# Peptides against a protein of PDB entry 2L9B: the designs that were tried, part 53

Target 1, 91 residues: chain A of PDB entry 2L9B
Amino acid sequence: ANFLSQKFPELPSGIDVNINMTTPAMMISSELAKKPKEVQLKFLQKFQEWTRAHPEDAVSLLELCPQLSFVTAELLLTNGICKVDDLIPLA
Target 2, 91 residues: chain A of PDB entry 2L9B as posed
Amino acid sequence: ANFLSQKFPELPSGIDVNINMTTPAMMISSELAKKPKEVQLKFLQKFQEWTRAHPEDAASLLELCPQLSFVTAELLLTNGICKVDDLIPLA

## One batch from the design tools (peptide; made by RFdiffusion4, then SolubleMPNN)

Design b1_p21_1_s3 (from b1_p21_1, 11 letters changed)
Fold by OpenDDE base, seed 3:
Structure b1_p21_1_s3 (fold): chain B 91 residues (1-91), chain A 21 residues (1-21)
Amino acid sequence: as target 1 above (91 residues)
Amino acid sequence: SAEEQKQRAELVKWLKELLYN
């Protein structure tokens, strides 16, 4: 099947949102923020491991879902893992 | 803890790598 179906076979169905970058990122971040902090941290760690182990797939995923970088940054900020100053050079 | 600080530092480093891929 397609990339997402092959790599994430248990991925739930999405919802219709505006195609801009900010709104989808905010919605995803909001849903993730409802999970326990331990679960959020585990997600980040597993995502880190996966992207480092599969760099080309990671690029493909981010090209397909560019909002994920904003979601990841938001999770790091809201959990106190990094500061805004850490992200300034990335703007 | 020291281990938590190390893990946080690694996540920040990874984020920078991710955004500049």
Scores: peptide ipSAE 0.188, ipTM 0.726, DockQ to the pose 0.039
Fold by OpenDDE base, seed 4:
Structure b1_p21_1_s3 (fold): chain B 91 residues (1-91), chain A 21 residues (1-21)
Amino acid sequence: as target 1 above (91 residues)
Amino acid sequence: SAEEQKQRAELVKWLKELLYN
């Protein structure tokens, strides 16, 4: 079993996406944007807690799913948690 | 509120950690 199957057995099977990073990130962000802002914030908080509690697994996850960093940035922007200027050093 | 501002700041800091891990 791969990393995702072992750590997240409840996840559904994936779908094919474009090989580039932008399209997968946009797709994930669009799905999350359909949820209430409170749900989006809870996701961010839980993801933050999980990555800090499991740094090695977090690295593996981000290597397997690098689009998640872009999704996270998008969620922070759209929920007014940060501004574009805050992310310029990361671009 | 002060707590909200703290939470926002922590999330931004966390994002930087993710992007530069």
Scores: peptide ipSAE 0.184, ipTM 0.721, DockQ to the pose 0.038
Fold by OpenDDE base, seed 5:
Structure b1_p21_1_s3 (fold): chain B 91 residues (1-91), chain A 21 residues (1-21)
Amino acid sequence: as target 1 above (91 residues)
Amino acid sequence: SAEEQKQRAELVKWLKELLYN
């Protein structure tokens, strides 16, 4: 079992995507965008709390799934939490 | 509101932390 399977035993199996940063992020963001806004916001909240409570695991997760940073950025943008200008230094 | 701005700033800071990990 890899990191995800170990830390999230109930994580469903995923699907393969193109091997790049943009496409996986776009696909994940697209799927999340299909969820109700309340679910998206709850996800962001829980993810924020989890990453700060488990910094080492968060680093491991992001090393394994670096696209998650872009997914998070997209969620923040989509839900009006931040603006593009906020992310320019990160691009 | 100021509180909302603070919360947004915190989220952006959080995102920066994620991006530079």
Scores: peptide ipSAE 0.178, ipTM 0.710, DockQ to the pose 0.036
Fold by OpenDDE base, seed 2:
Parts: structure tokens; C-alpha cells; sequence
Structure b1_p21_1_s3 (fold): chain B 91 residues (1-91), chain A 21 residues (1-21)
């Protein structure tokens, strides 16, 4: 089994997306935005907890799916948790 | 609230950690 299937065993089958960095991130963000805000916040909290509890796996995940950093940023922005100016230094 | 502000700051800090891992 690959890394994603091992660490996220309940992941559904994916769909093909463009190989550029931005488009996949935008698509993930748009799908998450369709969920209730409570679900989005729960997702953020669980992802935060998981990455801090499993830093080595988090690195592997982000190397495999670097677009997730953008997705996380978008979730923080759209839910009013941070402002664009908070992320400018990271650009 | 102060707690919410702390949580937001922590999430931003976390994001920075992710981006510069």
C-alpha cells in the first residue's frame, strides 16, 4: 500500500486534475468549501493535531502533496481565521 | 475573545511551520 492509503485508509478514489500546483489545490479547497463550516473547522483541527503528532508523516505527506499547504491556507482565509496579510510573508 | 485569538495565532504559526518544514 502507498503512503496515503496507509495513513488515510478511508480515502475515496480520486479524480484526475491538472499537474500544476494551483489547480489541484483550488479544486480541493472548493470541495471543502461545500461542506458546513463546522466540518471545515473540524478538519483543520484534526489536520493540525495530526501533523504535530506525526511530524515525519506530515513531511512525507507534504512532499507527496505539496498543494496541501495552499489548501490549508485557503481554509484559514475563507473561515476568517487569518488574513491575507498574515500569509504574505510566506509567498 | 482572548482564547479565540490565541487559537487563531496558533493556527497561523502551525501553517508557517508546515510551509517551512
Amino acid sequence: as target 1 above (91 residues)
Amino acid sequence: SAEEQKQRAELVKWLKELLYN
Scores: peptide ipSAE 0.180, ipTM 0.715, DockQ to the pose 0.038

Design b1_p21_1_s4 (from b1_p21_1, 12 letters changed)
Fold by OpenDDE base, seed 4:
Structure b1_p21_1_s4 (fold): chain B 91 residues (1-91), chain A 21 residues (1-21)
Amino acid sequence: as target 1 above (91 residues)
Amino acid sequence: SAAEQAQARELLQELRSLLLE
């Protein structure tokens, strides 16, 4: 929580969700999937650029918010950037 | 660092705009 507040001071409060990774991931993925493909690709591009520039912060974020890993994986799959076989070793 | 925070804020702004788009 301290990391998020420090790095993302304008982060919204959010909502209470089930204490697991699946439900939050599903909720976030659902919202992103409602957006046009070009918007989803821009999201991935910006996230990729940030993770490349700040790998340690990216690792910290994904460790703190593991649901984002599933969300990102889902976007990669649905947009044809990766195939399921590409992610099997990471599961 | 200040630079890292600035980049994070920029990313957050971009992601927010994309989610609201």
Scores: peptide ipSAE 0.024, ipTM 0.527, DockQ to the pose 0.396
Fold by OpenDDE base, seed 1:
Structure b1_p21_1_s4 (fold): chain B 91 residues (1-91), chain A 21 residues (1-21)
Amino acid sequence: as target 1 above (91 residues)
Amino acid sequence: SAAEQAQARELLQELRSLLLE
């Protein structure tokens, strides 16, 4: 079993996302953008809380699924939580 | 592509289960 199956047994069975980050991230961001703002903010809030509680797992998840970094960044930008200049040092 | 779309939807489903439920 891989990391996701071991750490998140509640997850549905899935197919590994390949190393391509751009297209999957754009597709996920597009789908999330269709949701109400309250849902998008709830996503960010829960992800923030989870990363604080499980920093090692969060790092492993983002390394395994780097698309999530771009999805999160896009949500931060589109919801006005940060600006592009805030993310430049991290890119 | 269809494969990329399927991967994206599957990841979205997983994230929904983790973060929004």
Scores: peptide ipSAE 0.044, ipTM 0.506, DockQ to the pose 0.068
Fold by OpenDDE base, seed 2:
Order: structure tokens, then sequence, then C-alpha cells
Structure b1_p21_1_s4 (fold): chain B 91 residues (1-91), chain A 21 residues (1-21)
């Protein structure tokens, strides 16, 4: 099995989306943006905690699914946690 | 590792719960 299947057995099958980098990220971000602010913040908190505890797996995940980097950035921006200028070094 | 997989599963369950609200 691939990395995702092995490390993340609870992942659903998902659905096909446009293969470009931007469209999947936009779709995910849009869906998350529909959730209440407190839910979005909790999502970010849990993801942050996990990435701190498992940095190697987090890097592997984000390299395999680079769209998630855009999703995370968008959540940080929309919730006022950071500004666009703060993310420039990471782009 | 098995521990890492368990923790990842826990995270996914938490995230899934949040996303399904």
Amino acid sequence: as target 1 above (91 residues)
Amino acid sequence: SAAEQAQARELLQELRSLLLE
C-alpha cells in the first residue's frame, strides 16, 4: 500500500476532482469555509498539534498532497491568523 | 510505526467529525 493507505487508514475513498493544483485546493477550502469559525479553528488546532507531533509524516503528506498546503494557508488567512505577507516566504 | 498510525487515525477521526458537522 502507498503512504496514505498505510499511515491514514481512515481516509475515505474520496471523489475525483480537476487534476490541477488550484482546483482541488479551492474546493476543499470552500467546503471548510462553510463551517462555523470555531470548527475551522479547531480543525487548524488539531492539524497543528499533529504536525508538531509527527513532522516527518506531515512533510510526507504535504509533499504527496500539495493542495493541502494551499488549503492550510487559506484557512490561516480567512481566520485572521496570518496575513498574505506572512506566507510569502513559504510560497 | 503502529503508534504513529494510531495517532494519525485519531486525527482523521477528529477531522472527519468536524467536517461532517
Scores: peptide ipSAE 0.024, ipTM 0.526, DockQ to the pose 0.394
Fold by OpenDDE base, seed 5:
Structure b1_p21_1_s4 (fold): chain B 91 residues (1-91), chain A 21 residues (1-21)
Amino acid sequence: as target 1 above (91 residues)
Amino acid sequence: SAAEQAQARELLQELRSLLLE
């Protein structure tokens, strides 16, 4: 909680969802899937660039929000960047 | 660091704009 407020001070409150990992991930993935492909790719590019530049902060973010791991995987698959077999060793 | 916070802020703004499109 303190990490998110410090690193992302303008983060919106969002909406309430079920307190689990599956439902939030599905909702986020569904909304992103509605965007054009070029928007999805730009989203991935910016996120990946940030994670490469700030690996420690990226790990902290994914620990706080494990839903994002599934969201990222889904985006990689739906955009044809990765195959399912590529992600199995990391699951 | 200040630089890290600036990058996070930039990413946040970019993601926000994309989600609102």
Scores: peptide ipSAE 0.023, ipTM 0.525, DockQ to the pose 0.421

Design b1_p21_2_s1 (from b1_p21_2, 7 letters changed)
Fold by OpenDDE base, seed 3:
Structure b1_p21_2_s1 (fold): chain B 91 residues (1-91), chain A 21 residues (1-21)
Amino acid sequence: as target 1 above (91 residues)
Amino acid sequence: MKFAKGVDFDAILEFFEKQLK
């Protein structure tokens, strides 16, 4: 198994993307948009809570699963919590 | 940002919920 699976054995595997039809980012954005606002906010709250409880693991997880950084950024933007300019330092 | 996999949103949310219990 890969390092990510070993470090986080209960972390679900990512979903496959047909790159001839869409990009992973586009697919993620589409899937997020299908979720009710309350579910989106629940994710942000739980992820924030987990990050505070496990800061070192959070860094590792985000480095190994950069798609989660994208999810977080997308949700912050679409829910009006952050502006695009707020993300420039992270680019 | 470059990544190959998408995200199973519901599964990831469940993962964090379980981790926090």
Scores: peptide ipSAE 0.485, ipTM 0.864, DockQ to the pose 0.385
Fold by OpenDDE base, seed 4:
Structure b1_p21_2_s1 (fold): chain B 91 residues (1-91), chain A 21 residues (1-21)
Amino acid sequence: as target 1 above (91 residues)
Amino acid sequence: MKFAKGVDFDAILEFFEKQLK
């Protein structure tokens, strides 16, 4: 098993993407848009709560699974919590 | 973007919910 599986044994794997047809980012954005707003906000709340409770593990998780950073940014933007300019310093 | 895989949104949400219970 890789480090990710060892540290986060219950973390689900990402979805394979046919990059000849779409990009991972496009697929993620599309899937997020299908979720009800209440579910999107619930994710943000739970993710925030988890990262606050496990700050060291959160750093490792986001490094190993950068797609989660994209999910978070996308949800913050689409729900009007922040604007694109607010995220520039973090790029 | 610097990742090759997408995200199973429902599974990830469930993961965090379970972690917090």
Scores: peptide ipSAE 0.497, ipTM 0.868, DockQ to the pose 0.416
Fold by OpenDDE base, seed 2:
Structure b1_p21_2_s1 (fold): chain B 91 residues (1-91), chain A 21 residues (1-21)
Amino acid sequence: as target 1 above (91 residues)
Amino acid sequence: MKFAKGVDFDAILEFFEKQLK
């Protein structure tokens, strides 16, 4: 049992990196690109709504699961919602 | 960025949806 599973028992464990990809980030980007735009936007909406409703949990989740920060950033960038320069202060 | 695992996108989306109900 790890801290992440204790605090977020319903949180999915994640997936192994595809051996054809160099990094988890590359895998995430590839998988996200396969999702329809409406699904991508749905994620952004639900994530935003959840973080507003659970700000303390959101901080914990993003600290413990930094790949979610990458997912969010990637979706914001690929959908033209923000620019790379907008994310620099957060990196 | 420093992480070793990817994200099950559909599962995490479902997670947030369930949390919001």
Scores: peptide ipSAE 0.447, ipTM 0.850, DockQ to the pose 0.409
Fold by OpenDDE base, seed 5:
Structure b1_p21_2_s1 (fold): chain B 91 residues (1-91), chain A 21 residues (1-21)
Amino acid sequence: as target 1 above (91 residues)
Amino acid sequence: MKFAKGVDFDAILEFFEKQLK
């Protein structure tokens, strides 16, 4: 088992992407758009709460699962919570 | 950012909910 699995044993696996037909970012954006707004906002709330409660673990998780950073940024933008310029310091 | 996997959105949401209990 890798470090991620040891630290977060119940973290779900990512979905395989057929890179010959689509990019991971495209797939993620498509899946997010299918979720109701209330579910999207619930994710942002829970992720925010967890990262505040576990800042050390949050850094490790985001380094090993950069998809989650993309998810968060996409949700903030698509729900009008922030603008692209607000995310520049994080890029 | 570089990643090769997508995200199971419902599963990851459930993960965070369980972690906060």
Scores: peptide ipSAE 0.468, ipTM 0.858, DockQ to the pose 0.406

Design b1_p21_2_s2 (from b1_p21_2, 11 letters changed)
Fold by OpenDDE base, seed 3:
Structure b1_p21_2_s2 (fold): chain B 91 residues (1-91), chain A 21 residues (1-21)
Amino acid sequence: as target 1 above (91 residues)
Amino acid sequence: MKIAKGVDFEAILKFFDKLLK
């Protein structure tokens, strides 16, 4: 948490997931589904642009924040941009 | 595990905007 805040100080603060009531994946999926498609796609576009411009930082961020990998995969799948088979080689 | 508060996409977009500058 300390290293994450130091490396990415502008990253929004998070909330804890109560794993006794839900899982992070369930929580993320639920919250993503509440967002308009336009917002979901805008996130993907900005994340794509950022990862292209900062590939080393992108790797670091995704290692530190596995939830972002899930977010990306979930949005690609739910918006029909990607199929599960497309992700298998990357798993 | 912690996730962005309410999955605040606007805040995350602003984060990326700053990183892209």
Scores: peptide ipSAE 0.073, ipTM 0.604, DockQ to the pose 0.312
Fold by OpenDDE base, seed 4:
Structure b1_p21_2_s2 (fold): chain B 91 residues (1-91), chain A 21 residues (1-21)
Amino acid sequence: as target 1 above (91 residues)
Amino acid sequence: MKIAKGVDFEAILKFFDKLLK
């Protein structure tokens, strides 16, 4: 957490998921659903561009913040960019 | 597991914009 904050100081802070009330997937999905499609697609575009330009940092970020991998997969599926079968090899 | 507080996509977009520059 300290390493993340130091390397990515502008990254929004996280909150813990209360597993007695919800699951991480449920919480993320519900928050994603609140965002307009245009915002979702814009996120995907910027994230894709950033990961392409900064692959080493992207690996570090995604290892430390696996929720971003879930977000990306969810958005790819819900916006019809990928099918479930397309993501199986990445699991 | 932690997730971004409120999943602030605007903040995340700004974050990536800064990283791309």
Scores: peptide ipSAE 0.112, ipTM 0.642, DockQ to the pose 0.319
Fold by OpenDDE base, seed 2:
Structure b1_p21_2_s2 (fold): chain B 91 residues (1-91), chain A 21 residues (1-21)
Amino acid sequence: as target 1 above (91 residues)
Amino acid sequence: MKIAKGVDFEAILKFFDKLLK
């Protein structure tokens, strides 16, 4: 087991992306779009609560799983919570 | 690069719920 699985044993296992057919960003965006809005917003709420309560673990998780940062940004954008320009300072 | 299997939001939500406790 790697550090990530040891530190976050409850984190769901990932799947590989076939980069010849799609990109991780495209795949994430597509999968997110399949989820109802209420599920998307619930994710954002729980993620916000968790990151506020556990900032050190949140930093570790987001550094090790940059795809989660993309997920968050995509959800903020697609749900009209943020604009692209709002996220530029975070890049 | 790996992403969550099928973007299993329910599993991720449960993950955060457990960590919040």
Scores: peptide ipSAE 0.102, ipTM 0.637, DockQ to the pose 0.308
Fold by OpenDDE base, seed 5:
Structure b1_p21_2_s2 (fold): chain B 91 residues (1-91), chain A 21 residues (1-21)
Amino acid sequence: as target 1 above (91 residues)
Amino acid sequence: MKIAKGVDFEAILKFFDKLLK
């Protein structure tokens, strides 16, 4: 079994991105936009709470799954919680 | 690169709920 599945066994498996048809960022953005605001905000809340409680695991997860960093930034921007300038130091 | 299938927020929320316990 791969390291990611062993460390985070409950993490959804996901699907492959066909780079000839779209980019990972485009695919993520389009799928996020389909979710109700309440669901998007609940994700941010749970991710924030987990990150605070498990900082070392959070670093490991985000290193292995950089798409989650993109998801977080996208949701903060689209829900008006942050401006682009607020995220520059984190890029 | 792999992303969450259909961005299954319910599955991800359940994942974090378990990790918070």
Scores: peptide ipSAE 0.077, ipTM 0.610, DockQ to the pose 0.308

Design b1_p21_2_s3 (from b1_p21_2, 8 letters changed)
Fold by OpenDDE base, seed 3:
Formats: structure tokens, sequence, C-alpha cells
Structure b1_p21_2_s3 (fold): chain B 91 residues (1-91), chain A 21 residues (1-21)
């Protein structure tokens, strides 16, 4: 394993995607939407709490698992916490 | 996007809960 994988040895592996039927982003959006709102918000709260306490490790984690950036953005948007326009300057 | 895999949401949530102790 590379350095980043060694840093987060318990990080779950990503799910394989059949690219003939969907995209990783589409699959993630669909799976997130199936979760209750309270569960979605719980994730945001836990991720925010951890990121605030460990900003340098958060950067490393997002490099190792860039899906989490998409997850976070999707949850912020779908729960009405921010608008697409709010994210444009960051893209 | 710059990723090829999806996410096991429940597993990731459990991962963060463990990190936070």
Amino acid sequence: as target 1 above (91 residues)
Amino acid sequence: MKFAKGVDFDAILAFFEKLLK
C-alpha cells in the first residue's frame, strides 16, 4: 500500500461501478438519496467535526478518496444547506 | 470526475465514528 493508504488502513474500499450502465457520481448520488435525511446529516456532522479537528489529515483523506468531496457537495446541495452557485467559485 | 469507484455510505459513516472515538 502507498503512504496514504497506510495512513488510513481502515478506510473502506470503494464500490465497483459498471460503467456501461452508470457513472460513479450517479451511483453515489443514488445511494445517498436512499438514506434517511437524519443519516445524511449525521455524516455531514461527523465529517465536519473530524475535518475541523484534523484539517491536514482531511486533505490527505480527500486525496486518497476523492469521492468524499463529491459526497459532501451532494449532501450539502440536496439538503438545501448551500446552492450550486456557492460551489462554483471553488470548482 | 477524478474517481472511478462509488462509496459504501454506511461503511464510511462507521469509519468516521470510529475516528472520532
Scores: peptide ipSAE 0.440, ipTM 0.854, DockQ to the pose 0.412
Fold by OpenDDE base, seed 4:
Structure b1_p21_2_s3 (fold): chain B 91 residues (1-91), chain A 21 residues (1-21)
Amino acid sequence: as target 1 above (91 residues)
Amino acid sequence: MKFAKGVDFDAILAFFEKLLK
């Protein structure tokens, strides 16, 4: 994790979650839902563009920040780009 | 879930925008 953090020194830290009040997934979903659709789609476009251009670094990033996998899946589902059934092969 | 923290969405978006510039 230390090496990966050095690889992405400007990566924002995740937000602490009080597990007595909510779950990381619930908090992420809630925050995403507060964003306009256009902003959600902009994130998807930027993230997908970067990951396609830098697949090796994308693997490292998702190891360092696995919640980004959840963010991506959630946005794909909520914006109708794919359905739950489409994600099963990825599990 | 394989993570214990949430995401600062706006900060992450800015991060990717910077990476692509």
Scores: peptide ipSAE 0.442, ipTM 0.854, DockQ to the pose 0.427
Fold by OpenDDE base, seed 2:
Structure b1_p21_2_s3 (fold): chain B 91 residues (1-91), chain A 21 residues (1-21)
Amino acid sequence: as target 1 above (91 residues)
Amino acid sequence: MKFAKGVDFDAILAFFEKLLK
């Protein structure tokens, strides 16, 4: 964990969640839904571009910050790019 | 799910924009 954190020193920290009111997944979904579609798509484009160019580092990043996997899946689903069944192989 | 924290989406977007420069 320390090694991975050192690899991405500028990676933003996760946000605390009040577990009595919501879950991390619910909070992420809610925050994503508040963003304009063009901003959502911009993230997908940037993330896709970077992961294609740096697949080894992408594995490390997603291990360090697994929330990003959920963010990506949620954006793909909510924008109609993928269906839930399309993501089953990744589970 | 394997995470206990949320995401600052704007910060994450900025992070990737910086990585790609």
Scores: peptide ipSAE 0.446, ipTM 0.856, DockQ to the pose 0.423
Fold by OpenDDE base, seed 5:
Structure b1_p21_2_s3 (fold): chain B 91 residues (1-91), chain A 21 residues (1-21)
Amino acid sequence: as target 1 above (91 residues)
Amino acid sequence: MKFAKGVDFDAILAFFEKLLK
């Protein structure tokens, strides 16, 4: 296992995507939308809480699993917490 | 985008809950 994987040994693997049917972003967006709002907000709360407490580890995690950046952005937008313009600096 | 895989949302949520314990 590489260095980053060893740092987060229990990180779930990403789901395989059939590129003939969808894209990774579309799949993630669809799966998120299926979850109740309360569950979506719970994820944001937990992720933000951990990131604030462990900013260096958060950088490592996002390098290992860049999907999480998209998840966070999608949830912020769909729950009306921020607008697309607010995310431009992060792109 | 810089990723080729999706995300198991429930598994990721459980992962963060464990990290915060």
Scores: peptide ipSAE 0.433, ipTM 0.851, DockQ to the pose 0.422

Design b1_p21_2_s4 (from b1_p21_2, 9 letters changed)
Fold by OpenDDE base, seed 3:
Structure b1_p21_2_s4 (fold): chain B 91 residues (1-91), chain A 21 residues (1-21)
Amino acid sequence: as target 1 above (91 residues)
Amino acid sequence: MKYAKGADFDAILEFFEKQLA
């Protein structure tokens, strides 16, 4: 197993990538958009709570799994919580 | 086939909930 699997053994492996999608990011965006708004917001809330409770592990997870950073940004933008301009200084 | 970590949102949500319990 790779380092990510070793450090977070209970983290799910993910889903199959649709070979017809151009990039994994597009796949993630598509799958996220299929979820109801209430599910999207709950995901963001629990991720926020987990990050607060485990800040050191959160840093490690986001470094090893940058997809979650993408998910977070996508959720914030698509639900109108922040604007693109809010993220530019952080990029 | 290839897997995309971070795309199984229900499973990841469950992961966070279990970690917080």
Scores: peptide ipSAE 0.449, ipTM 0.793, DockQ to the pose 0.464
Fold by OpenDDE base, seed 4:
Structure b1_p21_2_s4 (fold): chain B 91 residues (1-91), chain A 21 residues (1-21)
Amino acid sequence: as target 1 above (91 residues)
Amino acid sequence: MKYAKGADFDAILEFFEKQLA
C-alpha cells in the first residue's frame, strides 16, 4: 500500500477514470453533478468540519489527494458560495 | 488503471462522517 493508504486506511480508493472522459477533472465534475444539492452541501459541511478538527491530517490528505481540492473548489463555485474571482488568490 | 480518488463522493462523505462521529 502507498503512503496515503497507510495513513488513511479507511479512505476509499476512488474510482476508475472513465475511458470515455478526456480528463479526470471532467469525470469528477460529472459525478458531482449527479448528486442532489443537499448532498453537495452536506459534503462541504462535513469536509469543513473534518479539516478544522484534524488540520494536520487535512494538510496531508490534500497534498496526497489533490482531487479533493478540485472537488471542494467545484462545490464552492457551483453552489454559489464563492465565485471564480474569489479563488484566484489561492492559485 | 487510472483512478480519480475524489470522484467517489458517497464513500468520501461517509469517511468524513465516520471520522467525526
Scores: peptide ipSAE 0.418, ipTM 0.776, DockQ to the pose 0.472
Fold by OpenDDE base, seed 1:
Structure b1_p21_2_s4 (fold): chain B 91 residues (1-91), chain A 21 residues (1-21)
Amino acid sequence: as target 1 above (91 residues)
Amino acid sequence: MKYAKGADFDAILEFFEKQLA
């Protein structure tokens, strides 16, 4: 937790989750679904661009914040860019 | 309670945009 904040000080803290009522995955899916398709695609584009520009930081970020892997997967699936079976080899 | 990074979608997007500026 401290290491994440130290390495990525400008990264947002995130949203408070009551895990007894809502899972992080449910919250992420719900919040993403509220965004216009154009904004969802913009996120994918900017994330892709950022990972290319900062490959070492990208590895660190995804290790420390695996939620972002779910965000990316959810956006890919929701927008029909890939299928669930396409993600199996990554597990 | 726990913070879920990634649920604050607009803030995460802004983070990437600032990093790329």
Scores: peptide ipSAE 0.455, ipTM 0.795, DockQ to the pose 0.474
Fold by OpenDDE base, seed 5:
Structure b1_p21_2_s4 (fold): chain B 91 residues (1-91), chain A 21 residues (1-21)
Amino acid sequence: as target 1 above (91 residues)
Amino acid sequence: MKYAKGADFDAILEFFEKQLA
């Protein structure tokens, strides 16, 4: 197993993506959009709570799995919590 | 074929919930 799997053994491996049909980012956006707003907000709350409780692990997770940074940004934008301009300084 | 970890939304949410339990 790679370092990510060793560090976070219970983290899901993800969904298979056929690059010829879609990109990982497109699939993420699609899957997120299928969830009710309440569930999307719940994810943000739990992720924020976990990040505060485990800041060192959070840094490691986001470095090794940048897809989760995309998830967070997508949820913030989609739910109107922030605008694109708010994310520019973080790019 | 690649893996989109962030697309496995329910599993990721469950992961955080279990970590916080």
Scores: peptide ipSAE 0.470, ipTM 0.808, DockQ to the pose 0.499

